Peptides against a protein of PDB entry 8RAJ. Designs and how they scored, part 11

Target 1, 54 residues: chain A of PDB entry 8RAJ
Amino acid sequence: LPAENEDPDKAVVDLHRSPPKTKDPDLTPSGIIAKVKAGDMTQETARELLLAMR

## One batch from the design tools (peptide; aimed at target 1 A46)

Design b2_p16_6_s3 (made by RFdiffusion4, then SolubleMPNN; from b2_p16_6, 5 letters changed)
Fold by OpenDDE base, seed 4:
Structure b2_p16_6_s3 (fold): chain B 54 residues (1-54), chain A 16 residues (1-16)
Amino acid sequence: as target 1 above (54 residues)
Amino acid sequence: DREREFEELERLAEEA
């Protein structure tokens, strides 16, 4: 039986991915509210993010 | 009430 050595090393967490200087429009207060309305974010996560922006 | 909780988030977003 060939042992399928699935190399676990392909989780290349590219730690050198420069944080995208994308002013992610999705991280604005309005973008957060839009994600909650779309079901792409929980109200709890949105609350934590909005409180951290104050 | 999810609607009331959402209205509170909208207020927090206006204050941010």
Scores: peptide ipSAE 0.603, ipTM 0.910, DockQ to the pose 0.896
OpenDDE base, seeds 1, 2, 3, 5: peptide ipSAE 0.590, 0.584, 0.594, 0.592; ipTM 0.909, 0.907, 0.909, 0.909

Design b2_p16_6_s4 (made by RFdiffusion4, then SolubleMPNN; from b2_p16_6, 6 letters changed)
Fold by OpenDDE base, seed 1:
Structure b2_p16_6_s4 (fold): chain B 54 residues (1-54), chain A 16 residues (1-16)
Amino acid sequence: as target 1 above (54 residues)
Amino acid sequence: DREAAMEELERLAREA
């Protein structure tokens, strides 16, 4: 069986498919802000993530 | 804290 090419696009946090797991340090409010400051996340994506935590 | 993170994000948006 061909190895399932882990689609590199699966690294995109699909906000519509799974709410951020509070267990992922990268998806905590502080982790999100850290990614934005590092340039690893857009402000828009960060806003959507934080709003989805309401 | 989600609210504090949103406020910080808004701050970053104003300073950029």
Scores: peptide ipSAE 0.622, ipTM 0.918, DockQ to the pose 0.107
OpenDDE base, seeds 2, 3, 4, 5: peptide ipSAE 0.615, 0.620, 0.619, 0.611; ipTM 0.917, 0.918, 0.918, 0.917

Design b2_p16_7 (made by RFdiffusion4)
Pose (drawn by RFdiffusion4):
Structure b2_p16_7 (pose): chain A 54 residues (1-54), chain P 16 residues (1-16)
Amino acid sequence: as target 1 above (54 residues)
Amino acid sequence: EEFEEQIAELEELAAE
């Protein structure tokens, strides 16, 4: 509900910003398996990263 | 068992 909303002319275009990056671009396959064994990553995401490194 | 199968699949893929 638009109580005390911004102007109707599409002012203040500075919203919807993403959070900072929390990823590394390069890893060892052993490190991928270790992350799954530690419960810190799903087999789905781990397999996706290994398909990009093989 | 399922988790061991998943680890085996990841080890096979990592061997490529």

Design b2_p16_7_s1 (made by RFdiffusion4, then SolubleMPNN; from b2_p16_7, 5 letters changed)
Fold by OpenDDE base, seed 5:
Structure b2_p16_7_s1 (fold): chain B 54 residues (1-54), chain A 16 residues (1-16)
Amino acid sequence: as target 1 above (54 residues)
Amino acid sequence: ARREEEIAELERLAAE
């Protein structure tokens, strides 16, 4: 069965997947920082994401 | 304090 039940609100940002070319506002540098401020993302994951966008 | 410093580090990294 295709994995059709990953809750889109739980998009595990797979750092090993090519960054989705989607202008996901949640994956902007500002969106990442906002998630960390909210407690929805770890600082380590945010750091890795920000470095991968550079 | 610690969490604010760590966020400020991410904000610097995001601005580079």
Scores: peptide ipSAE 0.573, ipTM 0.895, DockQ to the pose 0.750
OpenDDE base, seeds 1, 2, 3, 4: peptide ipSAE 0.572, 0.571, 0.572, 0.570; ipTM 0.894, 0.894, 0.894, 0.893

Design b2_p16_7_s2 (made by RFdiffusion4, then SolubleMPNN; from b2_p16_7, 5 letters changed)
Fold by OpenDDE base, seed 1:
Structure b2_p16_7_s2 (fold): chain B 54 residues (1-54), chain A 16 residues (1-16)
Amino acid sequence: as target 1 above (54 residues)
Amino acid sequence: SEREKGIAELEALAAE
């Protein structure tokens, strides 16, 4: 009886897919504050970032 | 609110 050679489905993970150019939203002071207002950033993290930009 | 006060503090810090 012939052994079924299951061809391993080589899911070619294209490692050369350029990461989507997420324009890292320029972490401008205004952008940081907007994230805090949206609830996407803590006030503490925002304070640390703003102080580091000073 | 305390949240609004904290945001206003950050806005002041960003304006310096």
Scores: peptide ipSAE 0.637, ipTM 0.918, DockQ to the pose 0.737
OpenDDE base, seeds 2, 3, 4, 5: peptide ipSAE 0.595, 0.599, 0.597, 0.598; ipTM 0.904, 0.906, 0.905, 0.905

Design b2_p16_7_s3 (made by RFdiffusion4, then SolubleMPNN; from b2_p16_7 with E1K F3R Q6E E16L)
Fold by OpenDDE base, seed 1:
Structure b2_p16_7_s3 (fold): chain B 54 residues (1-54), chain A 16 residues (1-16)
Amino acid sequence: as target 1 above (54 residues)
Amino acid sequence: KEREEEIAELEELAAL
C-alpha cells in the first residue's frame, strides 16, 4: 500500500520544545485557530498549544 | 456540528 507522503516540510510543532520567541504569526492563538479551520492542524495539537500559552 | 463545537471550544481557550 502506498504510504501517504506526509509532507516532511510541514513544520512539526514540537510542544515539548521551549517555545522559541518566534513572532511566528502562525503560533498566535488566532493563528492556531486559523490552521484548525483550514485543516492544517489537528484540534488536539491546537488544544495542547493553547493550554501551553495560558 | 461536532467540528464546529470543537472549534468553538478552542476559540474559548484562545480567548483566555
Scores: peptide ipSAE 0.531, ipTM 0.878, DockQ to the pose 0.661
OpenDDE base, seeds 2, 3, 4, 5: peptide ipSAE 0.525, 0.522, 0.523, 0.529; ipTM 0.878, 0.877, 0.878, 0.880; seed 5 fails the geometry check

Design b2_p16_7_s4 (made by RFdiffusion4, then SolubleMPNN; from b2_p16_7 with E1D Q6G A8R E16L)
Fold by OpenDDE base, seed 3:
Structure b2_p16_7_s4 (fold): chain B 54 residues (1-54), chain A 16 residues (1-16)
Amino acid sequence: as target 1 above (54 residues)
Amino acid sequence: DEFEEGIRELEELAAL
């Protein structure tokens, strides 16, 4: 079975990209916190995102 | 504010 190389590059949220005006549920404060709790996002990245979106 | 609440929740998670 070929190991699906999950490209780690798809998880890098470019903080310099203008936040999409789309209500992406994954980019809401609650969605960001949920990703941190799941281990899918670092606390530092989550903090930077929340501060940039405020 | 939902952002201020999110930041607070992150700080609480860091303390665990």
Scores: peptide ipSAE 0.433, ipTM 0.858, DockQ to the pose 0.122
OpenDDE base, seeds 1, 2, 4, 5: peptide ipSAE 0.430, 0.430, 0.429, 0.431; ipTM 0.856, 0.856, 0.856, 0.857

Design b2_p16_8 (made by RFdiffusion4)
Pose (drawn by RFdiffusion4):
Structure b2_p16_8 (pose): chain A 54 residues (1-54), chain P 16 residues (1-16)
Amino acid sequence: as target 1 above (54 residues)
Amino acid sequence: EEEEREEAAEELEELL
């Protein structure tokens, strides 16, 4: 509900910003398996990263 | 839960 909303002419275009990056671009396969064994990553995401590194 | 994680680790090793 638009109570006290911004101007109707599409002002203040500075919203919807993404959060900062929390990833590393390069890892060892052993480190991928270790993340799964630790419960810190799903098998789905781990397999996806290994398919990019093989 | 541990056994599941070990099985998933084995499958990832097979993949490698």

Design b2_p16_8_s1 (made by RFdiffusion4, then SolubleMPNN; from b2_p16_8 with E1M E6R E7R)
Fold by OpenDDE base, seed 2:
Structure b2_p16_8_s1 (fold): chain B 54 residues (1-54), chain A 16 residues (1-16)
Amino acid sequence: as target 1 above (54 residues)
Amino acid sequence: MEEERRRAAEELEELL
């Protein structure tokens, strides 16, 4: 049986793929508001975080 | 980002 040439080029993790900006969904403006609505964050902490994003 | 931040700040003030 001919050895399936596993194309070694399929294992090239594109190191130049800009890391997906895993904007921590928790650190997005919408994620902050979602946490406040869930009761997982105080409104004061949410205000400070949104001010620090300026 | 700035517009999303602004909208979230406005929504946060409405939650008071």
Scores: peptide ipSAE 0.550, ipTM 0.888, DockQ to the pose 0.084
OpenDDE base, seeds 1, 3, 4, 5: peptide ipSAE 0.534, 0.536, 0.529, 0.534; ipTM 0.884, 0.885, 0.883, 0.884

Design b2_p16_8_s2 (made by RFdiffusion4, then SolubleMPNN; from b2_p16_8 with E1D E2R E7R E10R)
Fold by OpenDDE base, seed 1:
Structure b2_p16_8_s2 (fold): chain B 54 residues (1-54), chain A 16 residues (1-16)
Amino acid sequence: as target 1 above (54 residues)
Amino acid sequence: DREERERAARELEELL
């Protein structure tokens, strides 16, 4: 039986590390337009999202 | 179509 010494001291999720404010770059006005150019979003969905941001 | 997506993107840029 391999003794998996999983060192339990490396899983300290620093609860004081502010979650990266990954403003989802895909939900910015520029990110939405980039998705339409890529073919990953419809023009209609992109229009609705951009109007909801005004 | 690529040209269609590029036209759609230009129309959406007028909404910024």
Scores: peptide ipSAE 0.474, ipTM 0.880, DockQ to the pose 0.765
OpenDDE base, seeds 2, 3, 4, 5: peptide ipSAE 0.427, 0.423, 0.420, 0.425; ipTM 0.864, 0.863, 0.862, 0.864

Design b2_p16_8_s3 (made by RFdiffusion4, then SolubleMPNN; from b2_p16_8, 5 letters changed)
Fold by OpenDDE base, seed 3:
Structure b2_p16_8_s3 (fold): chain B 54 residues (1-54), chain A 16 residues (1-16)
Amino acid sequence: as target 1 above (54 residues)
Amino acid sequence: DEAAREEAAAELEALL
């Protein structure tokens, strides 16, 4: 049986999907900055997400 | 909240 290595850890945040009403800690302002510092998010994507919260 | 968003925006600008 081929092990489907579906790497589940790339939650591609589809910016065109209606924001889930989830308190996703990864979509909080602090969670966004933590991802940028970890190298898991670009500064441009972080800027767009923070602007969409206005 | 708005304060957490503004703080995160300022921190992001300091990383540039």
Scores: peptide ipSAE 0.514, ipTM 0.878, DockQ to the pose 0.109
OpenDDE base, seeds 1, 2, 4, 5: peptide ipSAE 0.511, 0.502, 0.497, 0.508; ipTM 0.878, 0.874, 0.872, 0.876

Design b2_p16_8_s4 (made by RFdiffusion4, then SolubleMPNN; from b2_p16_8 with E2R E7R E10R)
Fold by OpenDDE base, seed 1:
Structure b2_p16_8_s4 (fold): chain B 54 residues (1-54), chain A 16 residues (1-16)
Amino acid sequence: as target 1 above (54 residues)
Amino acid sequence: EREERERAARELEELL
């Protein structure tokens, strides 16, 4: 069975795209912090996303 | 590297 290639492009947070529908667990404040902890997101990108949620 | 990520996460948690 070919491993389901989870498209790595789904992890690209396009800051120019309409604010993520609040249903993506990866784009919640906790999900953003989890991505930074994992090293999958920069602190700067995480800060910009958190500021856009205010 | 891990310690820097854990620090960045704490700094982000303080901004919430």
Scores: peptide ipSAE 0.242, ipTM 0.758, DockQ to the pose 0.730
OpenDDE base, seeds 2, 3, 4, 5: peptide ipSAE 0.234, 0.225, 0.241, 0.240; ipTM 0.763, 0.760, 0.770, 0.768

## One batch from the design tools (peptide; aimed at target 1 P29 R54)

Design b2_p17_1 (made by RFdiffusion4)
Pose (drawn by RFdiffusion4):
Structure b2_p17_1 (pose): chain A 54 residues (1-54), chain P 17 residues (1-17)
Amino acid sequence: as target 1 above (54 residues)
Amino acid sequence: SEAEYDAYLAELDSLPD
């Protein structure tokens, strides 16, 4: 509900910003398996990363 | 080298969910 909303002319275009990056671009496959064994990553995401590294 | 990645994928698929 638009109580006390911004101007109707599409002012203040500085919203919807993403959070900072929390990823590394390069890893060992042993490190991928270790992350799954630690419960810190799903098999889905781990397999996706290994298919990019093979 | 490719066979090493096949082994990693087989290990990953053998792990419990």

Design b2_p17_1_s1 (made by RFdiffusion4, then SolubleMPNN; from b2_p17_1, 8 letters changed)
Fold by OpenDDE base, seed 3:
Structure b2_p17_1_s1 (fold): chain B 54 residues (1-54), chain A 17 residues (1-17)
Amino acid sequence: as target 1 above (54 residues)
Amino acid sequence: REEEFRRALEELDSLPP
């Protein structure tokens, strides 16, 4: 049976890690909202991220 | 920058859960 290499390195955004100062466009306020609209992020996680990054 | 986060939070609260 081919081992489905579920890449476990889906970066669990550790909310307790200092917000990455990364200019990651996916972590901009607009990028976070876009992920929620796409169903790729929960509203709660998005709220926590936005509050942590401000 | 603070206004950007404020607007994003307001938009987020308008989205369905």
Scores: peptide ipSAE 0.614, ipTM 0.910, DockQ to the pose 0.670
OpenDDE base, seeds 1, 2, 4, 5: peptide ipSAE 0.609, 0.612, 0.611, 0.612; ipTM 0.910, 0.909, 0.910, 0.910; seed 4 fails the geometry check

Design b2_p17_1_s2 (made by RFdiffusion4, then SolubleMPNN; from b2_p17_1, 8 letters changed)
Fold by OpenDDE base, seed 3:
Formats: structure tokens, sequence, C-alpha cells
Structure b2_p17_1_s2 (fold): chain B 54 residues (1-54), chain A 17 residues (1-17)
């Protein structure tokens, strides 16, 4: 049985590792808001991202 | 482009914590 090591760490947007490339559809303003609404991102992290990307 | 971010920040502040 292949252990699907779903590494839960792959979903952590490390704000310190690379400036979010504005080309990532998941990092558009609408995509960020959608993640917050889905519970996949905190409001605080979303605020920091939006402020850093504007 | 900045207007899109400003609008998203406003929407974000309207979401429950």
Amino acid sequence: as target 1 above (54 residues)
Amino acid sequence: RQEEFDRALEELDSLPP
C-alpha cells in the first residue's frame, strides 16, 4: 500500500520564502478571499498577503 | 491593480474572524 504521505506542510504559504508570484491564481485577491471563506487561510494571513502584494 | 487589493481588504474586514 503506497503510504500517500500527503505532506500537510505543502499547503503552508511561507510568506518568508518567496514573494508570492502575482501569477499564481491562488494568490489573486479573489483567490485569497476564497481561501479565507473556505477556512483554508486565516484572516490575518490573508491581510498580510494582500498588503504585501498590492 | 491597487484598487483590487483595496477592495479585497475591505471584503476581508467584513468576514467573520
Scores: peptide ipSAE 0.632, ipTM 0.916, DockQ to the pose 0.676
OpenDDE base, seeds 1, 2, 4, 5: peptide ipSAE 0.619, 0.619, 0.626, 0.622; ipTM 0.916, 0.915, 0.916, 0.916

Design b2_p17_1_s3 (made by RFdiffusion4, then SolubleMPNN; from b2_p17_1, 8 letters changed)
Fold by OpenDDE base, seed 4:
Order: sequence, then C-alpha cells, then structure tokens
Structure b2_p17_1_s3 (fold): chain B 54 residues (1-54), chain A 17 residues (1-17)
Amino acid sequence: as target 1 above (54 residues)
Amino acid sequence: RQDYFDRALAELDSLPP
C-alpha cells in the first residue's frame, strides 16, 4: 500500500499562519457591540461572548 | 477589567431588540 505522502509542507503552512492577531478588534467589547448595532451579531450571542471573555 | 465588560453588557442591554 503506497504510504500516502502526507505533504509535510501543509504542517509548515500552519506554523506560518500569522498568529491570529490577538487584537482582533472584532472581539473587543466595543467591536462586539458594533457588530450587534450593524446586525452582524445577535444580542444573545454578544452577551454570551462578553460573559465568556470577562 | 471586569468593569470594562460589565459596561459593555450594560450597553448591550440598552440596545433595541
């Protein structure tokens, strides 16, 4: 059975994935509120996120 | 830090449904 060459390069691409900029402005309390105001997030989801992040 | 999130929760609750 040919060993499927799991391309080791796929693992390297994941390591060079820029660490998610920990300051995703969209995950700040202000960013969450802005998404709710824009209709891009429900009030309930925003509440859950804010409670989890505090 | 807690006050920051509590303020955001209060603002969220003040938004129209």
Scores: peptide ipSAE 0.642, ipTM 0.917, DockQ to the pose 0.690
OpenDDE base, seeds 1, 2, 3, 5: peptide ipSAE 0.631, 0.630, 0.643, 0.624; ipTM 0.916, 0.915, 0.918, 0.916; seeds 1, 3, 5 fail the geometry check

Design b2_p17_1_s4 (made by RFdiffusion4, then SolubleMPNN; from b2_p17_1, 6 letters changed)
Fold by OpenDDE base, seed 3:
Structure b2_p17_1_s4 (fold): chain B 54 residues (1-54), chain A 17 residues (1-17)
Amino acid sequence: as target 1 above (54 residues)
Amino acid sequence: KEAEFERALAELDSLPP
């Protein structure tokens, strides 16, 4: 069975590695909501990010 | 700016899990 190459480059936003760059478009409130709607981020992670950025 | 985050939180809480 071909090993599903789980592309390791799924940017797991490691909340512990770098402070959210306020200039990252993917970390704007709208960008976070968009990721959740796309299924690319959990609601819980999104909540934590939003709370940390306010 | 705080209002933008509060709106996003409210929208987030309105999304299905």
Scores: peptide ipSAE 0.597, ipTM 0.903, DockQ to the pose 0.680
OpenDDE base, seeds 1, 2, 4, 5: peptide ipSAE 0.593, 0.593, 0.589, 0.592; ipTM 0.903, 0.903, 0.902, 0.903

Design b2_p17_2 (made by RFdiffusion4)
Pose (drawn by RFdiffusion4):
Structure b2_p17_2 (pose): chain A 54 residues (1-54), chain P 17 residues (1-17)
Amino acid sequence: as target 1 above (54 residues)
Amino acid sequence: ELAEEAEEALEELAAMP
C-alpha cells in the first residue's frame, strides 16, 4: 500500500541494488569435493563448477 | 592435468550419497 510513497514522475532511481560478490573464479576439483564433504556446497552446484573446469 | 582431475572429481561426486 503506497502510504507516503515517492513522486509519481519516476524520481529517485537508485534502488534494487545487488549485494557484493562472495565467490572465487578459480578452484581445484579437490576443493570442490572438500566443500561437498564439509556440507558447505550442494552436489548440484559442485558438479556445475567441475563442468566449467574440466 | 587439471581436466583429468576434474573428470575424476565428477566420477567421485556421482558415486557419493

Design b2_p17_2_s1 (made by RFdiffusion4, then SolubleMPNN; from b2_p17_2, 6 letters changed)
Fold by OpenDDE base, seed 3:
Structure b2_p17_2_s1 (fold): chain B 54 residues (1-54), chain A 17 residues (1-17)
Amino acid sequence: as target 1 above (54 residues)
Amino acid sequence: ERARAAEEALAELDALP
């Protein structure tokens, strides 16, 4: 069976790691909402991230 | 600016089904 390349690049954003001050478009308020709309993030995780940015 | 955008995004999140 070909090893399904489970892409290990689902970077589980370690919420306990200080977010790198990188302008990661994925960690912008708009990027977070886009991930929720795409089904790639839960509303709860998005709420926690957005509250930490407030 | 980021804090204001986060607050607006929280309101958008609360409006999602």
Scores: peptide ipSAE 0.647, ipTM 0.929, DockQ to the pose 0.650
OpenDDE base, seeds 1, 2, 4, 5: peptide ipSAE 0.646, 0.645, 0.646, 0.646; ipTM 0.929, 0.929, 0.929, 0.929

Design b2_p17_2_s2 (made by RFdiffusion4, then SolubleMPNN; from b2_p17_2, 6 letters changed)
Fold by OpenDDE base, seed 1:
Structure b2_p17_2_s2 (fold): chain B 54 residues (1-54), chain A 17 residues (1-17)
Amino acid sequence: as target 1 above (54 residues)
Amino acid sequence: ERSAAAEEALEELDSMP
């Protein structure tokens, strides 16, 4: 049986993972800031993501 | 553009405690 890659329901924002599909609201600049404010993302990871979007 | 929104978000991030 092909192992269903259970996409872990946690959006692990890995900078080394394929560029997020432009439709993930969680990977918009505002979504990144919202995750930092929620404590779901570090400021450092958020900074690296936002810099890559410039 | 996403670039302009990312720049604004960086300014917001740098303003966080």
Scores: peptide ipSAE 0.632, ipTM 0.920, DockQ to the pose 0.666
OpenDDE base, seeds 2, 3, 4, 5: peptide ipSAE 0.630, 0.630, 0.631, 0.631; ipTM 0.919, 0.919, 0.920, 0.920

Design b2_p17_2_s3 (made by RFdiffusion4, then SolubleMPNN; from b2_p17_2, 5 letters changed)
Fold by OpenDDE base, seed 1:
Structure b2_p17_2_s3 (fold): chain B 54 residues (1-54), chain A 17 residues (1-17)
Amino acid sequence: as target 1 above (54 residues)
Amino acid sequence: RRAAEAERALEELDAMP
């Protein structure tokens, strides 16, 4: 059975790929408030997160 | 910028029922 030659050329980690700006939109002040309004976050957890952003 | 946005969001949170 021929060993499938895994092409080594697809493992080029692009070191110039800017790290994804994981601005998690959910960790913005407005995103936190939106989650509270949706019922996806407690007011207490939202308060703690927002206080840590001051 | 984020600190001032967080402060406004705290005021909005305190106004929630």
Scores: peptide ipSAE 0.662, ipTM 0.928, DockQ to the pose 0.648
OpenDDE base, seeds 2, 3, 4, 5: peptide ipSAE 0.656, 0.639, 0.661, 0.639; ipTM 0.927, 0.925, 0.928, 0.925

Design b2_p17_2_s4 (made by RFdiffusion4, then SolubleMPNN; from b2_p17_2, 6 letters changed)
Fold by OpenDDE base, seed 1:
Structure b2_p17_2_s4 (fold): chain B 54 residues (1-54), chain A 17 residues (1-17)
Amino acid sequence: as target 1 above (54 residues)
Amino acid sequence: SRAEAARRALEELDAMP
């Protein structure tokens, strides 16, 4: 069976379409804050993600 | 809960410069 090439471009969390239900540690509230502190995420994007999880 | 963790993370985010 062809391994479905998980298109790496589909890993873009559309903030407006579905809150990340993933068990991905990088998409936990703590993981989001860690990305902001690392400079890998803007405070604005982090705010939108966290508001959607509330 | 995840929602409580998100609320706490928002409070931490608001404290960032």
Scores: peptide ipSAE 0.665, ipTM 0.936, DockQ to the pose 0.619
OpenDDE base, seeds 2, 3, 4, 5: peptide ipSAE 0.664, 0.664, 0.664, 0.665; ipTM 0.936, 0.936, 0.936, 0.936

Design b2_p17_3 (made by RFdiffusion4)
Pose (drawn by RFdiffusion4):
Parts: structure tokens; C-alpha cells; sequence
Structure b2_p17_3 (pose): chain A 54 residues (1-54), chain P 17 residues (1-17)
């Protein structure tokens, strides 16, 4: 509900910003398997990263 | 070498529960 909402002319275009990056661009396959074995990553995401490295 | 390691790691991951 638009109680005390911003102007109707589409002012203040500075919202919807994403959070900072929390990823590394390069890893070892051993490190991918270690992340799964530690429970810190899913087999789905691990397999996706290995398909990009092979 | 790293590509071969990645293929081995995919086979290992397919065998995991």
C-alpha cells in the first residue's frame, strides 16, 4: 500500500541494487569435491563448476 | 592436466550419495 510514497513522475532511480560479489573465478576440481564433502556446496552447483573447468 | 582432473572429479561426484 502506497502510504507516503515517492513522486508519481518516476523520481529517485537509485533502488534495486545487487549485493557485492562472493565468488572466485578459478578453483581446483579437488577443491570442488572438498566443498561438497564439507556440505558447503550442492552436487548440482559443483557439477556445474566442473563442466566449466574440464 | 586440469581438464583430466575435472573429468575424474565428475566421475567421483556421480558416485557420491
Amino acid sequence: as target 1 above (54 residues)
Amino acid sequence: EKAEEAEEALEELAKMP

Design b2_p17_3_s2 (made by RFdiffusion4, then SolubleMPNN; from b2_p17_3, 5 letters changed)
Fold by OpenDDE base, seed 1:
Structure b2_p17_3_s2 (fold): chain B 54 residues (1-54), chain A 17 residues (1-17)
Amino acid sequence: as target 1 above (54 residues)
Amino acid sequence: RKAEEAEEALRILDSMP
């Protein structure tokens, strides 16, 4: 019986799939305020970021 | 535009409890 060498279709998981550029959610002024309201950012950190954008 | 949006956001931030 010929051994059918089923060449396993190595799905080359392209490990070079550039991780989706999670564009760091561009911390827009509105996005910063939303994070503070959600409790995901301190008011102090938000102030520093917003002052740097001015 | 970003500077104006940041200044508005600072006013909102200062109004938060």
Scores: peptide ipSAE 0.665, ipTM 0.931, DockQ to the pose 0.667
OpenDDE base, seeds 2, 3, 4, 5: peptide ipSAE 0.663, 0.664, 0.664, 0.651; ipTM 0.929, 0.930, 0.930, 0.928

Design b2_p17_3_s3 (made by RFdiffusion4, then SolubleMPNN; from b2_p17_3 with E1S E8R A14D K15R)
Fold by OpenDDE base, seed 1:
Structure b2_p17_3_s3 (fold): chain B 54 residues (1-54), chain A 17 residues (1-17)
Amino acid sequence: as target 1 above (54 residues)
Amino acid sequence: SKAEEAERALEELDRMP
């Protein structure tokens, strides 16, 4: 019986898998304000981030 | 400008309770 060494280590490196563009959600000024309104960010943290963008 | 948007957002933040 020929042992078909199916080498299972064909890691199909799908070179066409565009790396997930982890676009870090670019904290836009509007996105920061939306997070504060949603309760996902403190007003203080939002202020610091917005001041750094000025 | 991102800076002008940040300034407007700061003014909105100052109006939040």
Scores: peptide ipSAE 0.673, ipTM 0.934, DockQ to the pose 0.684
OpenDDE base, seeds 2, 3, 4, 5: peptide ipSAE 0.672, 0.660, 0.655, 0.664; ipTM 0.933, 0.932, 0.932, 0.932

Design b2_p17_3_s4 (made by RFdiffusion4, then SolubleMPNN; from b2_p17_3, 5 letters changed)
Fold by OpenDDE base, seed 1:
Formats: sequence, C-alpha cells, structure tokens
Structure b2_p17_3_s4 (fold): chain B 54 residues (1-54), chain A 17 residues (1-17)
Amino acid sequence: as target 1 above (54 residues)
Amino acid sequence: SKAAEAEKALEELDKLP
C-alpha cells in the first residue's frame, strides 16, 4: 500500500503573520441593502443593523 | 449622515420582496 507521504511542512501557519486585519467592514447602509438583495443577509438582520445606525 | 442613510435604507428595505 503506498504510504501517502503527507509532507507535514506545508501546514506551518506562520504565527507571525499579522492576523488578517478583519476590519469588520463597517457595513454601510447601502452595503447592508446590497447584501439583502444578494441573499447574503436576511431582511430582519438588515433591519436590526439599520435601526442601530439611526 | 449615517443616520439619514440608515433611514433611507430602511425605507428601501420595506420595498424589497
């Protein structure tokens, strides 16, 4: 049976790689509406986010 | 104003199916 040599060196997550700046994209009101239109956000969640912004 | 944009977006949201 061929031993799959999984090269263990490919999974070195560089811990010194600056964490991706997850700048939570400050969802703009227009960005929220765009997500709802795309089906990426529910109308309810969009409503809650928009109500919190006013 | 972000608040004014949010209010307009709420009105648009109510028109979405």
Scores: peptide ipSAE 0.662, ipTM 0.929, DockQ to the pose 0.772
OpenDDE base, seeds 2, 3, 4, 5: peptide ipSAE 0.660, 0.648, 0.660, 0.648; ipTM 0.928, 0.926, 0.928, 0.927

Design b2_p17_4 (made by RFdiffusion4)
Pose (drawn by RFdiffusion4):
Formats: structure tokens, C-alpha cells, sequence
Structure b2_p17_4 (pose): chain A 54 residues (1-54), chain P 17 residues (1-17)
């Protein structure tokens, strides 16, 4: 509900910003398996990263 | 890499469990 909403002319275009990056661009396959074994990553995401590295 | 292929095989083995 638009109680006390911004102006109707589409002012204040500075919202919807994403959070900072929390990823590394390069890893060892052994490190991928270790992340799964530690429960810190899913087999889905791990397999996706290994398909990019092979 | 061979290491990455081996690691994919190990993930497939784990998923079969």
C-alpha cells in the first residue's frame, strides 16, 4: 500500500542494488569435493563448477 | 583436466549412495 510513497514522475532511481560478491573465480577440484564433504556446498553447484574447470 | 574428471566421477559415486 503506497502510504507516503515517492513522487509519481519516477524520481529517486537508486534502489534495487545487488549485494557485494562472495565468490572465487578459480579453485581446485579437490577443493570442490572438500566443500561438499564439509556440507558447505550442494552436489548440484559443485558439479556445475567442475564442468567449467574440466 | 583429469583431476576435474576424477572429481566428477567421485560426485556421481556419492550421488549413487
Amino acid sequence: as target 1 above (54 residues)
Amino acid sequence: SEEAEEALEELDEMAAE

Design b2_p17_4_s1 (made by RFdiffusion4, then SolubleMPNN; from b2_p17_4 with E2P E6A A15E)
Fold by OpenDDE base, seed 5:
Order: C-alpha cells, then sequence, then structure tokens
Structure b2_p17_4_s1 (fold): chain B 54 residues (1-54), chain A 17 residues (1-17)
C-alpha cells in the first residue's frame, strides 16, 4: 500500500516572503482568521500579516 | 484593505475573550 505521505504542506507563513501573486486561500484575510480559529496560527502572527495587508 | 480591516476586528474580538 503506498503510504500517501501527504506531508501536510505546513504553509510556513514566512512573514518575509511576499504574498504569492496567486490567491493562496491561506494568505487571504479570511484564510488567516480561519487558521487562528483552528489553532494553526498565533494571533500575533495573524495580526502582523493582516497589518501588512491593510 | 477593507478585508484586512474586518479580519483585524475579528482578531480583536478573539483577543478580548
Amino acid sequence: as target 1 above (54 residues)
Amino acid sequence: SPEAEAALEELDEMEAE
């Protein structure tokens, strides 16, 4: 049985990486809030990202 | 962006809980 190593692509939110020009749902304001609500992102990191998108 | 402002408001509400 091929173990699907779905490495969950830990979207390492590199705060220093320019947001990809592709609408990454993970980098939309709503996607950021969804990650915080899921416990996948800290409120601090979310705040910094959202302030940069303001 | 207005979408980022709305998300910051939701984040502030989550911090106040």
Scores: peptide ipSAE 0.639, ipTM 0.914, DockQ to the pose 0.717
OpenDDE base, seeds 1, 2, 3, 4: peptide ipSAE 0.631, 0.632, 0.634, 0.634; ipTM 0.914, 0.914, 0.914, 0.915; seeds 1, 2, 4 fail the geometry check

Design b2_p17_4_s2 (made by RFdiffusion4, then SolubleMPNN; from b2_p17_4 with E2A E6R M14L A15E)
Fold by OpenDDE base, seed 3:
Structure b2_p17_4_s2 (fold): chain B 54 residues (1-54), chain A 17 residues (1-17)
Amino acid sequence: as target 1 above (54 residues)
Amino acid sequence: SAEAERALEELDELEAE
């Protein structure tokens, strides 16, 4: 089955368009670290998100 | 937040691996 259905655009958290809702479990500090460990988020993007949340 | 600060420390540890 062609792996053509992971739209890479849905993984790009546009930091400028959607303020992280502090209630999104995927955008909590622990959720961000979990995404990095899974390879679903870059360390750079994770750092930017976490710095904005400190 | 203090939770974000702890997560930054964990991220720095992951970058050192």
Scores: peptide ipSAE 0.641, ipTM 0.915, DockQ to the pose 0.730; fails the geometry check
OpenDDE base, seeds 1, 2, 4, 5: peptide ipSAE 0.640, 0.635, 0.640, 0.640; ipTM 0.915, 0.915, 0.915, 0.915; seeds 1, 2, 4, 5 fail the geometry check

